Peptides against a protein of PDB entry 8BZL. Designs and how they scored, part 1

No score or structure here was measured in a lab: all are predicted.

Target 1, 228 residues: chain A of PDB entry 8BZL
Amino acid sequence: SYDRAITVFSPDGHLFQVEYAQEAVKKGSTAVGVRGRDIVVLGVEKKSVAKLQDERTVRKICALDDNVCMAFAGLTADARIVINRARVECQSHRLTVEDPVTVEYITRYIASLKQRYTQSNGRRPFGISALIVGFDFDGTPRLYQTDPSGTYHAWKANAIGRGAKSVREFLEKNYTDEAIETDDLTIKLVIKALLEVVQSGGKNIELAVMRRDQSLKILNPEEIEKYV
Target 2, 242 residues: chain B of PDB entry 8BZL
Amino acid sequence: SRRYDSRTTIFSPEGRLYQVEYAMEAIGHAGTCLGILANDGVLLAAERRNIHKLLDEVFFSEKIYKLNEDMACSVAGITSDANVLTNELRLIAQRYLLQYQEPIPCEQLVTALCDIKQAYTQFGGKRPFGVSLLYIGWDKHYGFQLYQSDPSGNYGGWKATCIGNNSAAAVSMLKQDYKEGEMTLKSALALAIKVLNKTMDVSKLSAEKVEIATLTRENGKTVIRVLKQKEVEQLIKKHEEE
Unless a header shows other numbers, all headers, positions and changes below count from the first letter of the chain.
Peptide ipSAE is a variant of ipSAE made for these designs: the mean of its two directions, with the distance scale d0 fixed at 1.0 Angstrom where the peptide's residues are scored. Compare it only between designs on the same protein; published cut-offs may not carry over.
The geometry check fails a fold that doesn't show the stated peptide or that is severely misdrawn somewhere.

## One batch from the design tools (peptide; made by RFdiffusion4, then SolubleMPNN)

Design b1_p8_1_s1 (from b1_p8_1, 4 letters changed)
Fold by OpenDDE base, seed 5:
Structure b1_p8_1_s1 (fold): chain B 228 residues (1-228), chain C 242 residues (1-242), chain A 8 residues (1-8)
Amino acid sequence: as target 1 above (228 residues)
Amino acid sequence: as target 2 above (242 residues)
Amino acid sequence: SLSDLLYE
């Protein structure tokens, strides 16, 4: 019977499985998100694609809807489940409410999903954190972060994964109004932040940019090199 | 430490899923399966370990399964688990066909099964499937494709890869000899034999111990063919002459 | 051996 109680409180009030799931996140490659004035940028550390592996199938940044995308750190298979559920919800929302989701709405949905997996018998927490970025229908750029516990917060900038601490420290020092004054500067900020933990420069960085009323754009390596 | 490896799949303090890792370890003891993508086709080559004469040979293959008209897979791991998963693949493909009146895209079939595999790593009272799969297929979106999935529910597309026994060595050999953009099915077959000859725990490679299937396009139709023993013998002979 | 049927 006790095998059903996966996530339980310790005597000192800790949910160890949630904490351990957070450790799983730290095994993931680094992702960073930055909210600019009229842009949101996601950057991820490219895991060295094995020779003979199709790069198309290695994605840490994905679209949830036309106005929302996310990056994740942690268990890839877990992430796929969350992404799929979120995509379905985005479509459902469009159908039922006749409007796209707000970034906060879909974040809350994902957070709620994660939370349920921390409280339901016979389920382990998701081993992922996510950075969710996009634009609300009013044109406001948004950045949210979720963790395995199901908590979520809005951020100006944040990072997840193995190098998150260093990246966050960099962002805390360098995120200023001047640093995000333009789209290009915002992109540069993300690149510089990632370079704190990425060894091989711009070649090992994937960047996604979403501007107001524009679709998600994945920058090619040549475009990234222009900012380095 | 033993507490986290003996229970339902839970995280260790370090964030590891030991039951998934152990499932992957178990697959390492299974027969070798290779997949190679070519310009004009894709192939699976698998070690046949059970050559018992009394086995009923009325089957597509021991380790290679036709999923639909456009896809096949090979399996490394627990046979019973493999049977369950291959049946699920067929059901998923059929449901899609019925619903959309077109064949399921290759990657979509792979992901559907991977979601099931993932669920068995997250829900209590379940254990991970002790199975890795190689998928070969053709669709109108990406043409010829090769995928690999593991017990975690993770998957990836590949030009060439290997699962099962001595997979690491096989992958290394494939990396050395695979010529991107220049791989013909003929060359791929030769490469498969070369790699199997070195990675199988046999003194001499024989046709009875190897299953090979090719997936090609002929006249706008997908053709999945299991090579006859004589054909495999010829491939082995050619390799020995080189 | 028939035991090999347990594994693929």
Scores: peptide ipSAE 0.048, ipTM 0.653, DockQ to the pose 0.038
Fold by OpenDDE base, seed 1:
Structure b1_p8_1_s1 (fold): chain B 228 residues (1-228), chain C 242 residues (1-242), chain A 8 residues (1-8)
Amino acid sequence: as target 1 above (228 residues)
Amino acid sequence: as target 2 above (242 residues)
Amino acid sequence: SLSDLLYE
């Protein structure tokens, strides 16, 4: 059976292992990204942290560099590998090029990494999608998505994970210039989008905000509730 | 689908890695290991199943391994796999020490091993390690720490947790009885005995069937100590009196 | 389920 093999083409042209990796992504909790005018926002469904679990070690949103952060959906361990590689590349770029990476650059790097794992006889695809947000050195906010296949695109807004379809539908209806006119409105849009699939309001949402020329800020629950 | 059950590095149509899940299932049948973080220390408690009169008792512990001066771990799962992983942990820790002239931070050691575990789930020709680990340690960054890792290469920090047989029940008990911010090592030891007594499915808990190690700080140094059998007996006795 | 532990 072709679908039982390493990542190979089926007779009808499907890469089943890639498709199945995409199904793995759907098992992950929901993440949403929105690009505003001068802000990028990531929101994630906070998986019920076990009562005795250290919240510090449960992070679905991570910084890749000072100007780039990422949220993922899918296999947590796979994500760690990708994140580590990306971080190394960001630092390497700073050393060799003497400038931080563009969001597109690091996205392409991650995408290329993922793609290679779809074309190696000895590897399975990464079971993760990622939303990558940040600012280019010229101050332009960016949002990219990548999937297990290694494809990537720039987005105004997008979502990944189990609730992604519903969130995307919401964003398609509600993402307007007016809705992102201010930073606060942009944040509010993300929260509203997540609330389509997340129960119990702001307590189950983690939000990361990056503004122009500012570092990544993770909002505390109290700050999130202000937007609810 | 059963056709995906036998291969280690393939996703099922539903996006599942069955071999990783099966490894976790296997661990569920292993001896119980507990970890509890306290304000003044951290402990591991593990079920000892191999009690043989001819065993040479000249060992640190059967299931608890000292990794370096600041860290120890306990294992649940396949013994041979555990040996490989614990050796690797020691090597990683030593290499770091040599390179940086300071002990490896606890989380970094955990993540290094977890990356190895993850690789065995992604690269062909490998099977997942049939082992979960509990890590206890101290470093200058976060103080006393407790971590758990599984065959997938996933890990997390914990105040208290359990792996192996009846781990779900143990975790439930820990959730009920663990008092955040008020946990002393003494209280943690008592809690460990309480939980083990319930989870090991024995009529009576005996000291010969339990290994306990504590990690504390004394005079600016980490002290890892395996409790003597008599000490464990005293803890059990105290529990029975309550 | 055990599968839930793999994903985030």
Scores: peptide ipSAE 0.276, ipTM 0.723, DockQ to the pose 0.793
Fold by OpenDDE base, seed 3:
Structure b1_p8_1_s1 (fold): chain B 228 residues (1-228), chain C 242 residues (1-242), chain A 8 residues (1-8)
Amino acid sequence: as target 1 above (228 residues)
Amino acid sequence: as target 2 above (242 residues)
Amino acid sequence: SLSDLLYE
């Protein structure tokens, strides 16, 4: 029946629609996340904003709550749906539990949402992976990654999107305790990681920084150049 | 593979949504719609392809729709789909007004519809809408605004943009001629005529084939006005004299 | 490409 989006198992046990959704993620621009000691940093490859496009409406990094932000790779429209639901959940949690969500909690929520879209007849998987960073109420920095399947894990550093493999390889080699000893070094690490796949230098990088007990800060190009 | 393009809501092995891409392709065959943001207003200019003398003049606009007192849109694509979406926009705007006792912010209206569009790409039994929209509006948050949305549910804000037939060429021309920070509504109108003259698949641009609407602020109120044919003729004439 | 517009 062509009237239904069906995610079903193949004879060999594969969920093809989930795998194909993962391919959709690879078409997205690269995003990288790094957990420092007292900082979390998200970096994204700036998609060339078309001339005359309002940059305000092009966001690869978004806040989910005061203590949580997310970068994604894949289908932009799908991401918006996930972001909106996550934001609602964050607010709902504050109202119901009287505490902000933990980064794990909201990650699990997003993961569960994604998983449901892999199992429900008449729905296709979300074509997005996400890096979710933030601080728990106890001040612990966290980084999580989710994929279209609804799987999630905690990371020290990770990358998603087109250049993710190269970025991950870089991070595997260069992520050390010394490399994240300071906030500035952590930021530098993210920039260096992105520069592995971004050709036009710092001008094509967007960075978001969240420090303990501070709001999300998006660095301006001048600030980024200081780290290059 | 033909198997994946026949289903509306499944990924191809390459991670593509072919039905969405095909919907976007269909829009490329629709009449040209332009949007230009100016310092003192925003405009939509749309090609009128159906100039049938027997059409009942009851329709104030073929391609430009008033959504509420502060917003209008133009459509490129399947007319029936456009009608559904424009109606939905009006309903969303009305519901918001009733709930909050203030007009819906422009971007929120755009995103609300985009969420619907996205849903039609994700839920089974539905096909993507074969429609792109340009939105013009004013709100107290961002002032004059221009947005574009496509069948995927993606949207963006623009200083100037184009959808429909020859949109790529139009966008190129807009990039060349749009002067950021110096654009008046008057200059925007002139630019719209210039671009339409080059992008419309007509030998000669005539006022009957062009629909233009402007959105301005007068005495603290939004004014949406569709230009009269005579006004459009004057714009065309002025362009021809330059 | 049209496909590029869908992904970010």
Scores: peptide ipSAE 0.274, ipTM 0.720, DockQ to the pose 0.801

Design b1_p8_1_s1 (from b1_p8_1, 4 letters changed)
Fold by OpenDDE base, seed 2:
Structure b1_p8_1_s1 (fold): chain B 228 residues (1-228), chain C 242 residues (1-242), chain A 8 residues (1-8)
Amino acid sequence: as target 1 above (228 residues)
Amino acid sequence: as target 2 above (242 residues)
Amino acid sequence: SLSDLLYE
């Protein structure tokens, strides 16, 4: 069965393992990214942590470098591999080129990695999509998305995971220049977008903010409630 | 037969490479890309299918890629595979320039990539690239050129050709309307619009759904230009008036 | 759809 095979073409020209990996992404919790004028914001639905589980161990938002962060949806173990490789590449780039990576560069690196896992025998695709945000050295905010196939695109706003469709529909209607005119408005936009799919309000949302020439800031629940 | 379908690209008893054929089938699902060679230039025209409101502004064409100062390409097939191959083309061209202090000849760049494609059909543990490419370029050896390559690593020079969705129908139309020796860039542009209008599964052709690039020579330099939306609109309007 | 982004 082509469904169980290594990533090969079906007779009708489909890569079923890639398509199924995309279905795996849909099982993940929702992540949202929005690019503002001078800010990038990531929001993630918090999964109910089992009693006695360390909440710190399951971060769906992580820093790749000082100027780049990533949120993901899909297989957590797969994400760890991608994140680690991306971090190594960011450090390597700093050492060899003497500048931090651009957001596009590291996105392309991750995309290429994913693509290779769709073409190598004995390997399955990564079951992960990612939103990658950050600032280029020139101060330009960037948002990129990658999927299991290794495709990547730049976005103004996007969502991945279980509730992505509803969130995208919301963003398509509400993403305007006025809605992102200020940092606070941009943050509010992300929260409102997540609230379309997240139950029980702001307590189940994790937010990360990166401003120009500033490090990644993860908002605490109290800070999030101020925007609700 | 299924055994040969699901494994590394190997020959069937009949001598067929099914994984390569299936890769070509995948390309049939991609947007239409066409190329036309004229006496005074070459062009690529590509269907733009992915119109998402939340996409960031693409500074460059979605389907047309500049490779160097003298060459550009268009892709049909799996996007991720296309990105890998177009990046490789740029690297090959750059390495040649550094080594020889002159631009790589068009056919040589095409051949270099075709060797890579071929390798992915022959070596174990790899699948073919699900991508076909059209190449346009100029060099001092052959002037304006148009090439096509497929997942097998095969390539050929063309006066006019098409890849992607409804490519067979497009090629048929090109054969009927292409006038050898009399093709100007202006007439080629008109022909491109005509063929796309018939080939694209759209009730009405719009400039939002079409990307066009031209390659010309001006003052002894190659100029690669992506047409502005307004220019494409004018071409469409002209076609509708005929 | 995301599937549409698989192909160029």
Scores: peptide ipSAE 0.045, ipTM 0.533, DockQ to the pose 0.055

Design b1_p8_1_s2 (from b1_p8_1, 3 letters changed)
Fold by OpenDDE base, seed 4:
Structure b1_p8_1_s2 (fold): chain B 228 residues (1-228), chain C 242 residues (1-242), chain A 8 residues (1-8)
Amino acid sequence: as target 1 above (228 residues)
Amino acid sequence: as target 2 above (242 residues)
Amino acid sequence: SLSDRLFE
């Protein structure tokens, strides 16, 4: 059956394993990214940490470099592989080019990696989508998304995971220049967007913010509640 | 080429990796392994199923493996797979030590193996390892640590957890009885016995059916010790008296 | 479900 072939096109021109990998992404918790004027914000739905689990080991938002961070939805183990590869590339770029990667560059690298796993026999696609945010060296905020197929696009705002549709619909309605006029408003927009799909308010949301010339900051629950 | 593709772990139409899920299910039928983190140490407790009288050497630990001076693990699942993975863990730890002249941090060792596990879920001609592991260790970064990994290559840190047979029930019991911040190694040992007594389908818990290892710090050194049968008997006796 | 443990 064509459904079981990793790199074979269906008669209808479908790459089923890629499509199925996209379905895997939908099983992941929701992540949202928003580009503000001078800020990028990632928000993720906290999966209920099992009692007795160490929260430190459950991270959906990670730094790729000082100027780039990523949120993902889908297979956690797959994400770790992608993250590690991206981190290595970021460091390599610093060594070879003597500048940090642009957000587009590292996104393209990740996308290319994913694409190769859709075309190589004996490899299944990565079961993850990613939101990649950061600042280019010129201070421009960027947001990119990549999916299991290896496609990538720049966004003003986007969402991935199980609640992505609802969050995107919200963002389409509410993302305006006024809504991102300030850093605080941008953060509020992300929170409001996540609240469309997350129950029990700020306790189940993780937020990360990156401002121009600043490192990634993960907001604590108290800080998040101030925006609710 | 097509025959190899059929043997690759692939996504279902719903985006599931059934071979990984099946591996995890198989592990659910393996012997029970418990891990409990305490303030002053960490322990592994494992069910010993193969008590064959003809086994020549009293295998001190059928299911608990020392990885290096600072880490040990227990395994649930396919024994042959477990042997491969535990050997790999030892090799990774040694290579790190040689390269950096310091012991590998606990989480890094776990992650390194998890990357291998993940690869066996993504590359063709490979099947997932039918093994879950509990890791106990100490390092200078986080102190005493307990980790769990599964066939997917996913892992997490835990205060207490269980893998293998009746793991869900064991975890429920641990959630009820684990006292955060107040757990001593002594209390952890007692808790381990309590949970095993209830989760093992035996009329009476015996020391011959239980392996326990503790990891502690003494004089700035990590000490990994497998409890003697007599010590386990005493723990069981104490539990029965309560 | 076991599947739920694989995804984040």
Scores: peptide ipSAE 0.313, ipTM 0.802, DockQ to the pose 0.765
Fold by OpenDDE base, seed 1:
Structure b1_p8_1_s2 (fold): chain B 228 residues (1-228), chain C 242 residues (1-242), chain A 8 residues (1-8)
Amino acid sequence: as target 1 above (228 residues)
Amino acid sequence: as target 2 above (242 residues)
Amino acid sequence: SLSDRLFE
């Protein structure tokens, strides 16, 4: 029963705990990321925040640094650990290298962290995938995705979580140069993509936008409705 | 498959952590704890189940713990686990105070413990804590606050919430009766009694079976007070007359 | 479900 061990290969070469961690990600609410020309956009499905829950404490999108933000899908507590580590690394990099991290750098750091947890005999994999977006110092917008295995790639657009397949299919069809020609169109694309899986329109969507040389902006529901 | 039920740090084929779920299930059978945030304070109300006449020390509070001058918590679940976690909370708070010469922000204390809880779900050789906590506190950043955490290391801020026995029903009642922006501490106390009366598996609510603590601000200082039995009796009486 | 509470 190789699937009971954290760090063992099956006879056919599978790491079941990693695969199962990927299944855990699918239980998370949907997140989508899109890279535009001079904008990066993250959109997430708002889980029905319990009426009495403080919305401030339910954030699926977080800043890692001034130039990088992340959305995740999967185990919330696991995500917090990854986010904290990433934030520390971003600050450390600023201190030691005197420049902010590139999006690729911090993604690689996160990926490496995740990978290590797949090889440690005393640790289970992280049950999260992440979409990491931001701008490099040179002003280039970036989007990366990482999964529980520690694999990461750069994307034009991608999605994670329970509705990821449908959202990706939509993006594959609709992501064109024309569709991202402007910031507004890019935002609209993200919203449309999320609406493939999210019910009740803009009320159940959280949207974060980062433009070149600007801080992360979370759109309010009224702003989102303008794009619907 | 039951083969995943007994191991603490493995995912099931469908991506579930069964031991965490089982810990949460166990907490559902523990005594009820309520938290309610008001405009002028925050409160905890907890079921007291172990009333033994032969207890040498009448502990003022069995389920409500003062963490520091600005925070308190209540626990639902395994008592021994609760003791460990509450002690850890106190240590974290004191270390922060020593390091920064100011009280730890409420959410930061909660997250620090939640990181520990999470670790016990990810590192081998450990089992999840069989404990959920409600935290009440005040800080200069967000004022009065109420948090809930579970064995997974997940947490959230709340206007009102419940853990332990019949928590789902309690939460439903809170959702119905909680008036956002209009909740006074007095009203919150009344609401707590109302909800406990309906959710506790007792024929009649009595003051001996309920612990209530309030956190308020007086003259720029946080005051944490456990209500006296007589005060709780009065609250119950008022509820019965309504 | 309890499981749903663990994921976001």
Scores: peptide ipSAE 0.287, ipTM 0.749, DockQ to the pose 0.780
Fold by OpenDDE base, seed 3:
Structure b1_p8_1_s2 (fold): chain B 228 residues (1-228), chain C 242 residues (1-242), chain A 8 residues (1-8)
Amino acid sequence: as target 1 above (228 residues)
Amino acid sequence: as target 2 above (242 residues)
Amino acid sequence: SLSDRLFE
């Protein structure tokens, strides 16, 4: 019998490979997403880039389309596959429907992809969770999360990765209408949230901001320091 | 623990992919391959272990493969796997050239192969490739480039890096001696010899045990050259005199 | 660890 990677139910109803994939996600560096009023912000913990490594090739935040970006936690190679598939779908949607995807649509697509890999014989689950943020065509900011199981939900704020619990606890306490009243305050909230788990301040944080009708902007370290 | 290390690439309870880790471990026993990026070129240096008198004269580098006119790679790991992957790289590059009438960007070629490697870690009935690769190349987008990929399908760009036997020690040495922004190809070659001399499990470094290729730009064209044994000997001699 | 290299 060919040793097939099979996600099967245990006698007690568990999908262990999915659960184990979720454990893999926890090994990833922390990512946080916050939806503001007119802004969405992704923040990630920067892994110490090896001295001789090209920083250009180390990206935890990526654009899926002009109006959607994603951060992930977990297996980097798995993430690349998901990202590529999502990008293709975004372009396909533009061609076929003549409109950009909604954030929900692309999230659902990714979620469905993940789900299939939990049910398909001979495939292991993706070892990634993702925070997907962006703007719908009507200008509504959105934040979604998806996990290895293929589940997805909309969030005001959320976190994934190794420090997710602490970050979520912080956000639960500090996410208020006042805290996201302005774009700057929203950015500050993300930074403060990440600082719960990231050492050495702003140098170890990468921030991406998407404002209404604007493309994804990755903040440089100097810009981040202004918010610290 | 044994149940997860013997089957197809599946997650352990801790979220680990043991088969991928084991593949990477196996690569640690392979001959050393080193890559160094310079301002005026990029090089690969590889340990040549198979020196057998009965081997037909290697017309081409045993461990360094030309992929196209603008890229080359070196491999550490299972030779048969390496042959499959290098062939695939060539095919990808040629298909791109045919389709777009321009050479494939370096990173795009690397990622294309990495997606294949990743697939072999996710689909049942397949094992990970027991190969890490170093890629050197030039393109109009980023100029000279050095990449490393591993069995997981992960990759990264590097100023200098090493795979195979004693790679950790080599990387440490590279970190110490690599001068960012000031590295010439000449200095890179010297550094390569220095590192190999210390990391190879040989009493004395000899030209017969080292393959070196350089990638440069001359008159607006990429030139990939495997150094002649005499040239390598001179580099070794120079190192010994210092 | 080897494992650490697989994750971001």
Scores: peptide ipSAE 0.283, ipTM 0.744, DockQ to the pose 0.785

Design b1_p8_1_s2 (from b1_p8_1, 3 letters changed)
Fold by OpenDDE base, seed 5:
Structure b1_p8_1_s2 (fold): chain B 228 residues (1-228), chain C 242 residues (1-242), chain A 8 residues (1-8)
Amino acid sequence: as target 1 above (228 residues)
Amino acid sequence: as target 2 above (242 residues)
Amino acid sequence: SLSDRLFE
């Protein structure tokens, strides 16, 4: 049954379903990640919460473990699957290896998961990209990105989603050692980057910060406004 | 492109999942179901379309299902799909109870089913479930809760929402009339009747065409009650007098 | 649109 071969090569060597999944990512709201010296920061564009919707149930930034968090762009339901599997793997790793995962390890796990869904019969690719940030046990801050193809790379700064191009262009121009010299400056950089695509200022931005040996902190709107 | 809407759920060139969208569209033709969260309880109100004179006078729920002692749901969409999903919800809840010796938190039950829904949008040889659900429940973590899920496996918490026929209009009305922090179960019931009266595809709202369930807490226990026809009649009458 | 509801 041809219905089993979802992701196949085109005559010119393209995996169209993967490419189309990448287009799905562009439908998602913008997320940005920046690695500072001793801080990692995730920023996301808040989708307008419908009146009467509980904001608690709308999360674009989530913890995978105590030392790792993730932002995504694309299909919400797909993201939930990836997040749950990643969380399970993080816990499993702690049990079997007796250490928390490295950011690279969990990124590779997620990437491998995505890759399998590009090659397995009867499966479509995940329609998500992810920014994965955190600290390794040695205290090194890390930022990784994954896409629907299952590729992953380490970044100093990157963006995903509908406004990613503009945000990346901003980051390419403004990411300097001076710009990330302090935690506050790093946070400001993320906010400024998001403001390239986000309307109505700090009210439509969600920020998460992770520092060495500290848990994920989601900034409240008042805290964000201090940086605007 | 018709090429991407007639097969197993795959991405269109624009990144759309047409089979999921079509499933959601199908639900728009189902009977209306409302959920409203109040300070002292939560309710479901659903349109009953299957009225047969030969049905035994035994009170039955067509669209509202008890899931466990602390949760109930209403369904909009394909009946057979709904039966499968409601059964699965009950099984998930029971398995959790057996494993942890505590009732499953409301959101966890919703999420578990949503993962199943999502799978039916990603795996070959499957079609999306043609069902949306409203969930009402109580747990010790968040108290009274209302959730909505759709065929994509997406879900959200709500103060008030609607699925099925004329859901957009219903939601608009709920937005206008819902008073956050001041909603009593009594006022919620009145609001439900008001909205159903305007959104149901009937000339006149009657008690036989409406199912209402309330979830409350009494003496530290959750009470799920389906309103009797007479009670619904009284609510309708009160609305007509206003 | 229905499509927009699927993405975050």
Scores: peptide ipSAE 0.178, ipTM 0.665, DockQ to the pose 0.747

